# Ledger of designs, part 29: peptides against a protein of PDB entry 4JHK

Target 1, 212 residues: chain A of PDB entry 4JHK
Amino acid sequence: EDYKIQSFDLETQKLLKTALKDPGSVDLEKVSSVIVDQSLKDQVFSREAGRICYTIVQAEAKQTNGSVFRRNLLNRLQQEFKAREETRKRSTQEWVCLVSFICNIFDYLKVNNMPMVALVHPVYDCLFRLAQSDALKNEEEVDCLVLQLHRIGDQLEKMNVQLMDELFNLLRDGFLLQEDLSSMGRLLLLEILEFRAGGWKLSDTAQKYYYS

## One batch from the design tools (peptide)

Design b1_p19_2_s4 (made by RFdiffusion4, then SolubleMPNN; from b1_p19_2, 5 letters changed)
Fold by OpenDDE base, seed 4:
Structure b1_p19_2_s4 (fold): chain B 212 residues (1-212), chain A 19 residues (1-19)
Amino acid sequence: as target 1 above (212 residues)
Amino acid sequence: SEEEELEKLIEEDIENFLK
């Protein structure tokens, strides 16, 4: 299977490829750091990173019944999550990449084919932050919010419907009451409100866009 | 603290994954 790792230099690509096939032969802490660092810079890679991480986790489990990679990955993720406000202040782009990465990890790394419970509140916290008025006025943050809800909203709701209701109350209020939304931001909020109301069901066109 | 609780929950999930 091919993985989208062309954005890395050749040495790093080799490292990642080796990790995917023979995780015991590489420094898995370094691998996790590389993946997280790149995910914080490239939102497109953030999506691919989830798949890569899943494969490495499975490969290590199969090879040594170990979990070194996953442990390091989640520890780094926790550190980045704790510093999320600082990240947001420094760079909106890095902030939305962080949110995207956390959501993709939630989507791909599962325990007994279920999402990790430990990630539920962190994911919601990120989405709630994006739903605040100071974030809703930024189209980049709105785009991130809506994209993640399209990808994992149904899963998140199954984990905690009360939090999802609260989140969408904020989105509704933003749509109806906030005056400094961009036209596109307002359209995106309306679309996601309707998307949930419709049972999180995607059209064929939307399916291609959000899950490509 | 909330941070410590998250760490514990992550470890629990890791253990469950290996089962």
Scores: peptide ipSAE 0.025, ipTM 0.637, DockQ to the pose 0.906; fails the geometry check
Fold by OpenDDE base, seed 1:
Structure b1_p19_2_s4 (fold): chain B 212 residues (1-212), chain A 19 residues (1-19)
Amino acid sequence: as target 1 above (212 residues)
Amino acid sequence: SEEEELEKLIEEDIENFLK
């Protein structure tokens, strides 16, 4: 199976490939750090990172019954989440990458075939931040918000419907009342409102767009 | 705090995953 890791140097690519197949032979703390660092820089990789992380977690569990990689990964996520406001101030791009990464980890890393409960509130906190008026006027943040809701909105709602209702109240108000939305931002908000109202169901074409 | 709770929940989820 091929993974999109061409953005890394050759030595790091080798490290990642080895981690995917023989995690016991590499420094898994270093591997987790490299993945998080790159995910904060490249939103495309943030999506791929979830799949990579899942594979490494499974490989380590099977090989040594260990969880060194996942522990280090989640600890780093916690650190980045704590600093999310500073990240947003520093770089909108890094901020949306962080949100994307956390959402993708939520989507891919399961416990007993269920999302990790520990990630539910952090994910909602990120989405609520994106739903604030100062973020809704920024098309890049709206893009991120809507993309994540398409990918994991149904799962998040199952975890906490009350928070989802509150979130969509903000989105509705933004759509109806906020005057400084971009045209595309307004269209995206309308679409996501309708998407949830329709039971989080995508057309075949839309499914391919958001998940491939 | 939320951060402290997150740390605890992460550890719990890891333990549950290994069971």
Scores: peptide ipSAE 0.025, ipTM 0.652, DockQ to the pose 0.886
Fold by OpenDDE base, seed 2:
Structure b1_p19_2_s4 (fold): chain B 212 residues (1-212), chain A 19 residues (1-19)
Amino acid sequence: as target 1 above (212 residues)
Amino acid sequence: SEEEELEKLIEEDIENFLK
């Protein structure tokens, strides 16, 4: 399979490719750190990172029955999550990259083919933060919020419908009551409200946009 | 705290993943 790792230098690309095929031959702590670091800088990669991580986790489990990569990855993820407010203050881009990364890890890294329960609340916490008034006025944050809900909203709802209801109450209030939304932000909120109301089902056009 | 609980749950999930 092809992975979107062209943003890395050649040496790092080789490291990642080796990790995907022969994880026991590389420093998996270093690999996890590299993936997280790049995910915080590149939103496109942060999306792809989930798939890459999933493959490495499976490869290590199959090869050595190990979990070094997964452990290091999740530990680093937790550290970044804890510092999420500071990240947001420093850079909106890094913040939305972090959210995207966490959501994609949730999407791909599963236990017994089920989402990790431990990630449910952290994901919701990120989405709730994006749903606050100070975030909804920022088109970049709204775009991130809507994108994640398109990708994993149905899965998240299955894990905790109450939190999803609360989240969408905030989004509805933002759409109806908040005056300093951008035109695009308002349209995105309307679209996601309709998307959930429609049972989280995408049109063919929307499918291409969010999953291409 | 939520962060502390997350750490414990992550460890548990890792353990369950290897079963």
Scores: peptide ipSAE 0.023, ipTM 0.646, DockQ to the pose 0.899
Fold by OpenDDE base, seed 5:
Formats: C-alpha cells, sequence, structure tokens
Structure b1_p19_2_s4 (fold): chain B 212 residues (1-212), chain A 19 residues (1-19)
C-alpha cells in the first residue's frame, strides 16, 4: 500500500515505512510522536494518520502481539486533550487539527470492530466545545465540527444517543439564535442538522446548496 | 481524577484489543 508521507523528511519517511512493515525494528514511541506532531500541524495528513496508525497497530499485534505503539499514541493523545483549552487559545488551527486527529483515531482504531469506548467522551467533549457560542462564530471551528460529524456522527450516536441529542440542541440553538455566525457557518449548521435528521445522509436541500 | 479514569479505560481497551 502507498501512504501519503511526503511532508516528512526522507529519514522520517523511512522510519514510518519500516514501522508499517516491521514495527519491532523501530522505536515505536518515536514513531507515534512524529505522527501526532505532524497531525497537529496538518489537517490533511490527520486523515491519513488514522490509516497509518491502524496499520502499525495491526502489524505490531501480528508480529509480536505487542501494543507499544497504540499505548504511546493514546497516551500522547490524552496529554493533548488535557491541554486542549491552552491549544485553542494559542492557535485555532492547531485546535481544529487536534479535534480532527482525535476523531480520526476514533474512526480508525477500533477494538474488535467496535469504536474505543475510552474515546467516546473525549470526542464528545471536543465537539461540545466547538458547539459553544464563542466557537460557533469562527467559521474554521464550525467547518471542523461539521466535518467530524459527517465522518463519525453515526458511530458516536450509537455509542451515546443522549449526548448526541444534547449536542444537536446546542447546534440548533446556535443556528436559530446566535447573531454573529458567518453566512457559511449558518449554512453548515443547517446542513448538519438536516444530515442527522436524514439518518446521517446528505439531504437534497443540502446538496443543492453545496453541489449545485 | 478524570485523567486517571481515562488512563484506566485506555488500558482496558488495549487489553481487549489483544484478546
Amino acid sequence: as target 1 above (212 residues)
Amino acid sequence: SEEEELEKLIEEDIENFLK
């Protein structure tokens, strides 16, 4: 398989390629750190990072029955999650990259074909933060929120429908009541409301706005 | 603490993954 890792230097690319094929021969803590660092800077890579992480986890489990990479990855994720408010204050871009990365890890790193239960509440906490009034006025945060819900909303709802209902109550209130939303932000909120209402599928109305 | 609980849950998920 081909993985998009051109953003790394040649040495790091070799490290990642080796981790994918022979994880027992590399420092998996270093590998996890490199992946997390890049994911926090590049949202495009974040999606690919989920796939890479899944492959490394599977390769290590198969080769040595180990879980060193997964443990280090999740520990780093926990650290970044804990510091999420500081990250948001420092850089909105880094904050949305963090949210995207957490959501992608949730999407790809399944246990026995099920999402990791430990990540459910952290993911919801991030999405709830994006649904607050001070975040909804920022189009890049709204874009992140809506993108993640498109990707993993159906899975999250299956894990906890009560939290999803509460989240969408905030989104509906934001759409209807908040005055300082951008035009695009308001459209994105409407689209995601319709997306869930339609069983997590894009409605004809939403398709008209974005693709016609 | 919340952090300790999350760590515990992460370890439990890892253990289940290996089964």
Scores: peptide ipSAE 0.024, ipTM 0.645, DockQ to the pose 0.900

## One batch from the design tools (peptide)

Design b1_p20_1 (made by RFdiffusion4)
Fold by OpenDDE base, seed 2:
Structure b1_p20_1 (fold): chain B 212 residues (1-212), chain A 20 residues (1-20)
Amino acid sequence: as target 1 above (212 residues)
Amino acid sequence: SLLEEIAEKSTEDFEEDNEE
């Protein structure tokens, strides 16, 4: 399979390709660090990072029965999560990239074919932050919020329906009551409200947009 | 703690992901 790693320099691309095929031959701690670093800078890569990480995890497990990559990845993810407010203050782009990355890890890295319970609250915390009034007025943050909910909303709801209800209460209130939403932001909120109300069902067009 | 949970989960086997 092809992975979207064009944003890396050639040396790093080679490192990643080797990690995907022969993880035992590279420094997997370094690989995890590189992936997280780039995920904070590149939204396109951040969206695919989960798939890449999953592949490396599986490759390492098969090759050496190791878990060095996964351990380092999750440790770094936790560090970035803890620093999320500082990241948001520094760069909205890096913040939404971080959220996207965390959501993609949640989407792809499963234990016993189930989402990692340890990631549920961190994901919700990120989405709740995006649902605050100061974030809802930023179209980039609204776009991120809606995109993640399209991708993993149904899974998150299964993990904790109460938190999902609380989240969507904020989104409804934002849609109805917040005056400084952009026109697109308002449309996006309406769309996601309708999406959940419809049982998280996507049209063919929407499916292509969010998953291709 | 969350860190402890993540550390513990990181040692567990991961299985199937969602299809994109």
Scores: peptide ipSAE 0.023, ipTM 0.601, DockQ to the pose 0.064; fails the geometry check
Fold by OpenDDE base, seed 3:
Structure b1_p20_1 (fold): chain B 212 residues (1-212), chain A 20 residues (1-20)
Amino acid sequence: as target 1 above (212 residues)
Amino acid sequence: SLLEEIAEKSTEDFEEDNEE
């Protein structure tokens, strides 16, 4: 499989390639750190990072039955999650990258083809933060929120429908009551409300937009 | 800590994956 790692320098690319094939021969803490750092800078990479992380986890499990990479990855992720408000204040871009990365890890890093239960609440916490009034007025945050819900909303709802209902109550209230939404933000909220109401079913056009 | 909780839950999830 080809991985989109061209944004890294050649040395780092080599490190990642080695981690994918022979994880026992590299510093997996360093690998996890590199992946997280880049994911916080590049939202496009954050999605690819999920796939990369899954592959490394599987490779390490097969090679040594170890979980060093996953442990380091999740530890770093938790650190970033705990500091999410500070990150948001510092950089909206880094904040939405963080949310994207957490959601992508949730989407790709499955165990027995099931999402990690441990990530459910952190993901919802991020989405709830994006659903607050101070975030909904920012189109970049709305874009992130809607994108993640399109990608993993159905999975999240299966894990906890009550939280999803509460989240969408906030989104509905934002759509109806919040005055300082951008026109695009309002359209995006309407679209995602309709998307869930339709059973999380994507049209062909929507499929291309969100998954291509 | 939340990290510890996440780690513990992740371990449980992993164990479930390995049993299949």
Scores: peptide ipSAE 0.021, ipTM 0.599, DockQ to the pose 0.094; fails the geometry check
Fold by OpenDDE base, seed 1:
Structure b1_p20_1 (fold): chain B 212 residues (1-212), chain A 20 residues (1-20)
Amino acid sequence: as target 1 above (212 residues)
Amino acid sequence: SLLEEIAEKSTEDFEEDNEE
């Protein structure tokens, strides 16, 4: 199985490849740090990072019955989450990368074939922040919001339908009442409202777009 | 606010899950 890690230098690529196959032979704290750092810079990688992280977690569990990588990963996520407002202020790009990464970890890093409960509220908090009026006027943030809801909305709703209802109340109000939405932003909000109303089911064309 | 409540709960959840 191939992983998209070409954005790293050769030494780091070797480190990651080794972590995937023999996690006990590398510094897993360093590995987690490298993955998080790159995920905050590259939204495309953030999607791949979820899959990479899951593989490393499984490999370490099988090899040593350990969870050093997962612990370090989640600790770093906690730090970045706590600093999310400062990150947003500094860079919209880094902010949407952070949201994307947290959502991808939620999607891929399952325990006992279930999402980690501890990630549910952090994910919702990020999505609620994207649903505020100051964020909805930014097409980049709307794109991030809608993309994540397409990918994990059904899972999140299963975890907490009340929060999902509250979130979509904000999205509905944004769509209907907010005047400074971009044309594309308004279309994206309408689409996601209809997507949930339709039971989180995608057309074949939409499936390719959001999951390719 | 709703965000504040969610943020507070989110922080608690992270701390609980990652307790050493």
Scores: peptide ipSAE 0.018, ipTM 0.530, DockQ to the pose 0.780
Fold by OpenDDE base, seed 4:
Structure b1_p20_1 (fold): chain B 212 residues (1-212), chain A 20 residues (1-20)
Amino acid sequence: as target 1 above (212 residues)
Amino acid sequence: SLLEEIAEKSTEDFEEDNEE
């Protein structure tokens, strides 16, 4: 199976490939750090990173029944999450990459084929931050918010419907009341409101209206 | 870490699932 790791140098690619097949032969802390670092720079990779992380977790469990990689990954995620406001101030791009990565880990790193409960609140906190007025005026943050809700909104709602209701109350208020939204931002908010209202599905007609 | 501790509790059956 192919993994999209071409953005790394050859040495790092070898490290990752080895981690995927024989995790016991590499420094899994280093592997986790490399994955997180790249995910903070490349939103496209952050999606692939979720799949890579899941594979490494499975490989380590199978090989040694260990969880060294997962522990290191989660520790790093917690550190980045705690510093999220500083990251946002430094770089909107890195901030949305962080959110994307956390959401993708939530999506891929399943336990008993279920989402990891430990990630529910961190994910919601990120989405709530994106739903604040100062973030909604930034199209890049709105894009990120809407993208994540499209990908994991249904799963996240199953974990906590009350928080999802509160989140969408903010999105509704932003759509209706906030004056400094871009035209595209406002359109995206409307789309995601309708997306949830339709059971996290979009009709063909609506798809053409919002994205064509 | 808090996140790690919560994750460990929520993933108690994780190793068993990976053995299948």
Scores: peptide ipSAE 0.027, ipTM 0.598, DockQ to the pose 0.070; fails the geometry check

Design b1_p20_1_s1 (made by RFdiffusion4, then SolubleMPNN; from b1_p20_1, 10 letters changed)
Fold by OpenDDE base, seed 1:
Structure b1_p20_1_s1 (fold): chain B 212 residues (1-212), chain A 20 residues (1-20)
Amino acid sequence: as target 1 above (212 residues)
Amino acid sequence: SLREELREKSEQAFEEWSKS
C-alpha cells in the first residue's frame, strides 16, 4: 500500500514503512512523535496521517495484540490539545493543523467501526473554538472549520446532536451578524449551513454554485 | 458555560482514554 511519506528523510521513511508492516521491530513512541510533529506542520499530510495511524494500530494489534502506538499517539494528542490556545496564539497554521489532525484521527482511527468516544468532546471543543468571533474573521480558520465539518460532521452529529446544534447556532450567528467576515468566509458558512440542513449533503445545484 | 464544560470534558476524555 502506498502512503505519502516523501516529506520525511530516508531514515524516517524506513522507520515508518517498518512500523506499517512490523511494528514490533521499531520504537513506536518515536513513530508516533514523528507522525504528530509532521502533522502539525503539514495539513495535507495530516489527512494521510490518519490512515497511516490506523494501519499501524491494526498491524500492532495483529502482531502482538498490543496498543503501544495508539497509547503514545493519544498521549501526544492530549499534550498538544492542552496547549491548543498557546499554539493558536503562536501560529494559526499550526493550530489548524492540530485541529485537522485530531479530526482525521477521529475519522480514521475507529474501534469496531465506531468513532472513538474519547475524541468526541475534544473535536467539538476545537470546532467551537473555530466558531468564536475572533476565529471566524480569519479565513484560514474558517476553511479548517468547514473542511472538518464536511468530513466528519455527520459522524459527530450522530455522537452528540445537542453539541452540533449549539455549534451551528454559533455559525448561523456568525453568518448573519458578524461584520468582519470575509466574503469567502461568509460564503463558506452559508454553504456549511445548507450542507447540514440537507442532511450533510449538497444538491447538484448547490455543489455547482459553491465549488465551480 | 457550555464551552467551559466542554473543555473540562475534553481534557478528561484524554486522561480516561490514556488509562484504558
Scores: peptide ipSAE 0.340, ipTM 0.872, DockQ to the pose 0.878
Fold by OpenDDE base, seed 5:
Structure b1_p20_1_s1 (fold): chain B 212 residues (1-212), chain A 20 residues (1-20)
Amino acid sequence: as target 1 above (212 residues)
Amino acid sequence: SLREELREKSEQAFEEWSKS
């Protein structure tokens, strides 16, 4: 099994590799902290982080039937979530990394092959924040919003279709009524509206139109 | 409001998880 952990120093890489195989032999609080820290800096790693976290959770469950890592991970995630508005004001990049990370955790950390029910509202809260007028004018936030909906929108809708309807009402209004959207932002909103309407999938023709 | 409700439910969800 290969994981993209080249961004860490050698000592941390060793720590992560050990956690993946023998989680009981390492400080799982430290492991969770380094993963979250890096995920807040690198949106690409955020996706990999979900896979890493899933593997560690499974390894710990198999080894000790414990959930120490998941608890530490969620504790840190809670701290970052509580500070999300301040994070957004400080750095749009860190904010979208946070959203991406929460969404990736939702996507990868499943119970009985089902999404964690408890993460549904936190995820929707983040997406609704991205759907506000002050966020839709920022292309980086629109990119994040659309990316997450592409990844987990179908799962989220199955968990709560009413919230998804409300979210897309905001996106529709943004597309139609908001004057300070960038051309690309408006295009992305149109694409995601069409994406959901098409059953959370795009034809090859549509894919080429929006992303070529 | 809906957003306020989501915030409250989200914060509660994380608090419950942190205790498990």
Scores: peptide ipSAE 0.343, ipTM 0.875, DockQ to the pose 0.808
Fold by OpenDDE base, seed 4:
Structure b1_p20_1_s1 (fold): chain B 212 residues (1-212), chain A 20 residues (1-20)
Amino acid sequence: as target 1 above (212 residues)
Amino acid sequence: SLREELREKSEQAFEEWSKS
């Protein structure tokens, strides 16, 4: 199986490839750091990063029954999460990449096909931050919010429906009451409201209406 | 507030996981 790691230099690519097959032979802290660093720069890569992380976790489990990589990964995530407000102030792009990465880890890095309970509240916290008025006026943040809810909203709701209800109350209020939303931002909020109302799915017709 | 509670729970979640 091929992974999209061509954005890294050749040495780092070799490191990642080795980690995927023989994690015990590499510095897994370094591997986790490299993955997180790149995920903070490239939102598209963050999706692939989730797959990569899952594979490394599985490889380590098979090889040594260990979980060193996962621990290092989540430790780094914790550090970035704690600094999320500073990151947002410094760079909206890095902030949405961080949110995307955390959500993708939640989506892919499952244990026995179950979501990691430890990530539920952090994910919701990020989404609630994106649902604040100062974030909703930024189309880049709205894009991120809506994208993550499309990807993992149904899973998150199963973990805590009360938080999801509260989140969507904010989104509804933003859609109805906030004056400085972009036209596309408002449209995206409406779409995601309907998306959840429809059981976390939309018809092709509705999809074209909102995203074409 | 809900926001504050969620923040605290999220921080605790990471800490608890790191100790497991």
Scores: peptide ipSAE 0.347, ipTM 0.875, DockQ to the pose 0.900
Fold by OpenDDE base, seed 3:
Structure b1_p20_1_s1 (fold): chain B 212 residues (1-212), chain A 20 residues (1-20)
Amino acid sequence: as target 1 above (212 residues)
Amino acid sequence: SLREELREKSEQAFEEWSKS
């Protein structure tokens, strides 16, 4: 399978390709670090990273019945999550990349075809942070919030509907009451409100209206 | 608060992960 790893140097690309096929022959701690580092810098890759991680986890399980990669990945993810507010203050881009990465891990790194329960609260925490007034005024953060809800909102709701209700209460309040939303931000919030209200679906007409 | 509770639960979840 083809993975988008062209942003890495050739040596790192080789490392990743080997990890995908023969994880036992590489330093999986190094691999996990490289993946997380790049995911914090490139949102396109942060989306791809979920698939890559899933593949490596499966390959290692089949090859050695090991979980070294997953352990290292989660350890690094924990570190980045703990520092999320610092990251946000330093770089909005890195912050939204972090959120995207965590959400994509949730989406792709499934155990027995089930979402990792342990990621539910961390994901919601990130989305709640994006739903705060100081974040809603930033289009980049609104874009991230809406994108993740489009991708995994239905899954998250199934895991905890009460948290989803609370999250959308904040979004409705932001849409109705917050004065410093951009026109696009307000439009995106309205769209995602309607998206959930429609059972996490959007009509063709609505899709055209919001994204044409 | 809800936010504080969610944050604590989130951090605890990762702490448990690191031990697995």
Scores: peptide ipSAE 0.340, ipTM 0.873, DockQ to the pose 0.780

Design b1_p20_1_s2 (made by RFdiffusion4, then SolubleMPNN; from b1_p20_1, 11 letters changed)
Fold by OpenDDE base, seed 3:
Structure b1_p20_1_s2 (fold): chain B 212 residues (1-212), chain A 20 residues (1-20)
Amino acid sequence: as target 1 above (212 residues)
Amino acid sequence: SLMEQIRKESEKAFEEWLKE
């Protein structure tokens, strides 16, 4: 498989490629740190990072039956999660990248094709934070929220429908009652409300309306 | 509050996972 790692220097690209094929020959703590650092800067890579992480986890499991990479990855993820409010205050861009990364790890880093249960509440925590009034007024945060719900909303709902109901209650209230939403933000909220109502599916007609 | 409950559960979830 080809991975989109062009944003790294050649030395780091080599490190990542080696980790993907022979994880036992590299410093997996360093690899995890590099992946997390870049994911906090680039949402596009953040999406790719999920696949990369999954591949490294599988390669290490096959090679040594080990889980050093996953442990280091999740440890770093926990650290970033704990500091999420500080990150949000410092940089909205880094904050939405963090949310995207956590969601992508949830999406790709599965065991026996099942979502990682331990990430369910952290993911919901991030999404609920994005659904607060102070976040809904920011298009960048609304875009992140809606994007993640499009990607993993159906999976999250299966894990905890009660939290999903509560989340969408906030989104509905934001759509109807919050005055400082941008036009695009309001449109995106309406779209995602309809998306869930339609069983996490969107008709071609609706898609053209919202994204044309 | 619900937000506080989710936060506590989230932090606990990470802690429990890292112990495994």
Scores: peptide ipSAE 0.275, ipTM 0.859, DockQ to the pose 0.849
Fold by OpenDDE base, seed 4:
Structure b1_p20_1_s2 (fold): chain B 212 residues (1-212), chain A 20 residues (1-20)
Amino acid sequence: as target 1 above (212 residues)
Amino acid sequence: SLMEQIRKESEKAFEEWLKE
């Protein structure tokens, strides 16, 4: 498989490629740090990072039955998560990249073909933060929120439907009651409300209406 | 509050995972 790692320098690209094939021959802590750092800067890579991480985890498990990469990855993820409010204050872009990365890890980095239970509450935490009024007024945050719910909402709901209900109560209230939403933000909230109501699916007509 | 509960559970989840 090809991975989108063109944004890295050649040396780092080689490092990542080696990690994907022979994780035991590289510093997996460094690899994890590089991936997280780039994911915090580039939301497109953040999506790809989930897939890359999964591949490395699987490769290491098969090669040495180890979990060094996953441990380092999750440790770094925890650190970034703990500092999420500081990150948000510093840079909305980095914040939404962080959320995207956490959600993508949840989406791709499965254990025994199941979502990591340990990430459920952290993901909800991020999404709930995005659902607060101070975040809903920022279109970039709304974009992130809606995007993640489109990608992993159904999986996340299966893990905890009660929290999903609470989250969507906030989104509904935001849609109906919050005055300083952008027009696009309001439209996105409406769309995601309909998306969930439709079983995390959009009809062909609805898909064309919102995204054509 | 719900937010506080989620935060606490999130922190706990990470801590427990890293111990394993």
Scores: peptide ipSAE 0.286, ipTM 0.864, DockQ to the pose 0.883
Fold by OpenDDE base, seed 5:
Structure b1_p20_1_s2 (fold): chain B 212 residues (1-212), chain A 20 residues (1-20)
Amino acid sequence: as target 1 above (212 residues)
Amino acid sequence: SLMEQIRKESEKAFEEWLKE
């Protein structure tokens, strides 16, 4: 399989390639750290990182029935999550990368073909933070929020519909009542409200309206 | 509050997972 790891130096690329095929032969803590670090810098890679992480988890499970990589990954995620407010204060870009990465891990790393229950509340925590007034005024944060809901909203709702209802109450209020939304931000909120109302799908008409 | 509840559950979720 092909993985987009060109942004890493050659040594790190070799490390990642080895982890993908023979995880027992590398330092999986280091691998997890490298992946998280890059995901915090590059939102595009964050999506790829989810796929990479999934492959490593599967490879380790088959090789040793172990879960060292997943534990290290989640440990690092916990650390970054705990510092999320400081991260947001320092850099909106890093903050949305963090949210994106946590959501991508939720999307790709499944237990018994089901989303990880342990990540449900952390994901909702991030999305609720993005739904606050001080975040909704920032188009980059709105972009992130809407993107994640497009990707994993249906899965999250299945895990906790009550939290999803509360989240969308905030989004509806933001759309209707908040005065300092950008035009695009307001449009995106309307779109995601419609998206959920349509069963997490876009009609052809809606797609043309919002994205053409 | 709801936000506080989510925060507490989030922290608990990570901690419980790492114990496995």
Scores: peptide ipSAE 0.282, ipTM 0.862, DockQ to the pose 0.897
Fold by OpenDDE base, seed 1:
Structure b1_p20_1_s2 (fold): chain B 212 residues (1-212), chain A 20 residues (1-20)
Amino acid sequence: as target 1 above (212 residues)
Amino acid sequence: SLMEQIRKESEKAFEEWLKE
């Protein structure tokens, strides 16, 4: 199976490839750090990173029945999450990458085909932060918010429908009341409101309208 | 507030997982 790891140098690529096949032969803490670091710089990679992480977790479980990689990964996630406000202040790009990565880990790194309960509130925390007025005025943050809700909204709602209701109350208020939204931001909010209202689905017509 | 509650639950969630 192919993974998009061309952004890394050759030595790191080799490290990652080895981790995917023979995780017991590499420093899994180092592997997790490399993956997280790159995910904080490249939002596209963060999606791939989720798949990579899941594969490594499965490989380690099968090889040694261990969970060293998952532990290190989540430890690093915790550290980055704790520093999320500082990250946002420093770089919107890094902030949305962080949110994207956490959401992608939630999406891919499942236990017994179920989402990790430990990530539910952290994900909601990030999404609620993106739903605040100071974030909704930034199109990059709105893009991130809407993208994640498209990807994992249905799963996240199943974990806590009350929080999802509260989140969408904020989004509705933003759509209706906030004056400094961009035209695209307002359109995206409307789209995601309709998306959830339709059972986390869009008609083909709506899809073309919002994303053409 | 709801935001504060979510923050606390988020932090707790990570801590609880690390104890497992």
Scores: peptide ipSAE 0.278, ipTM 0.861, DockQ to the pose 0.916

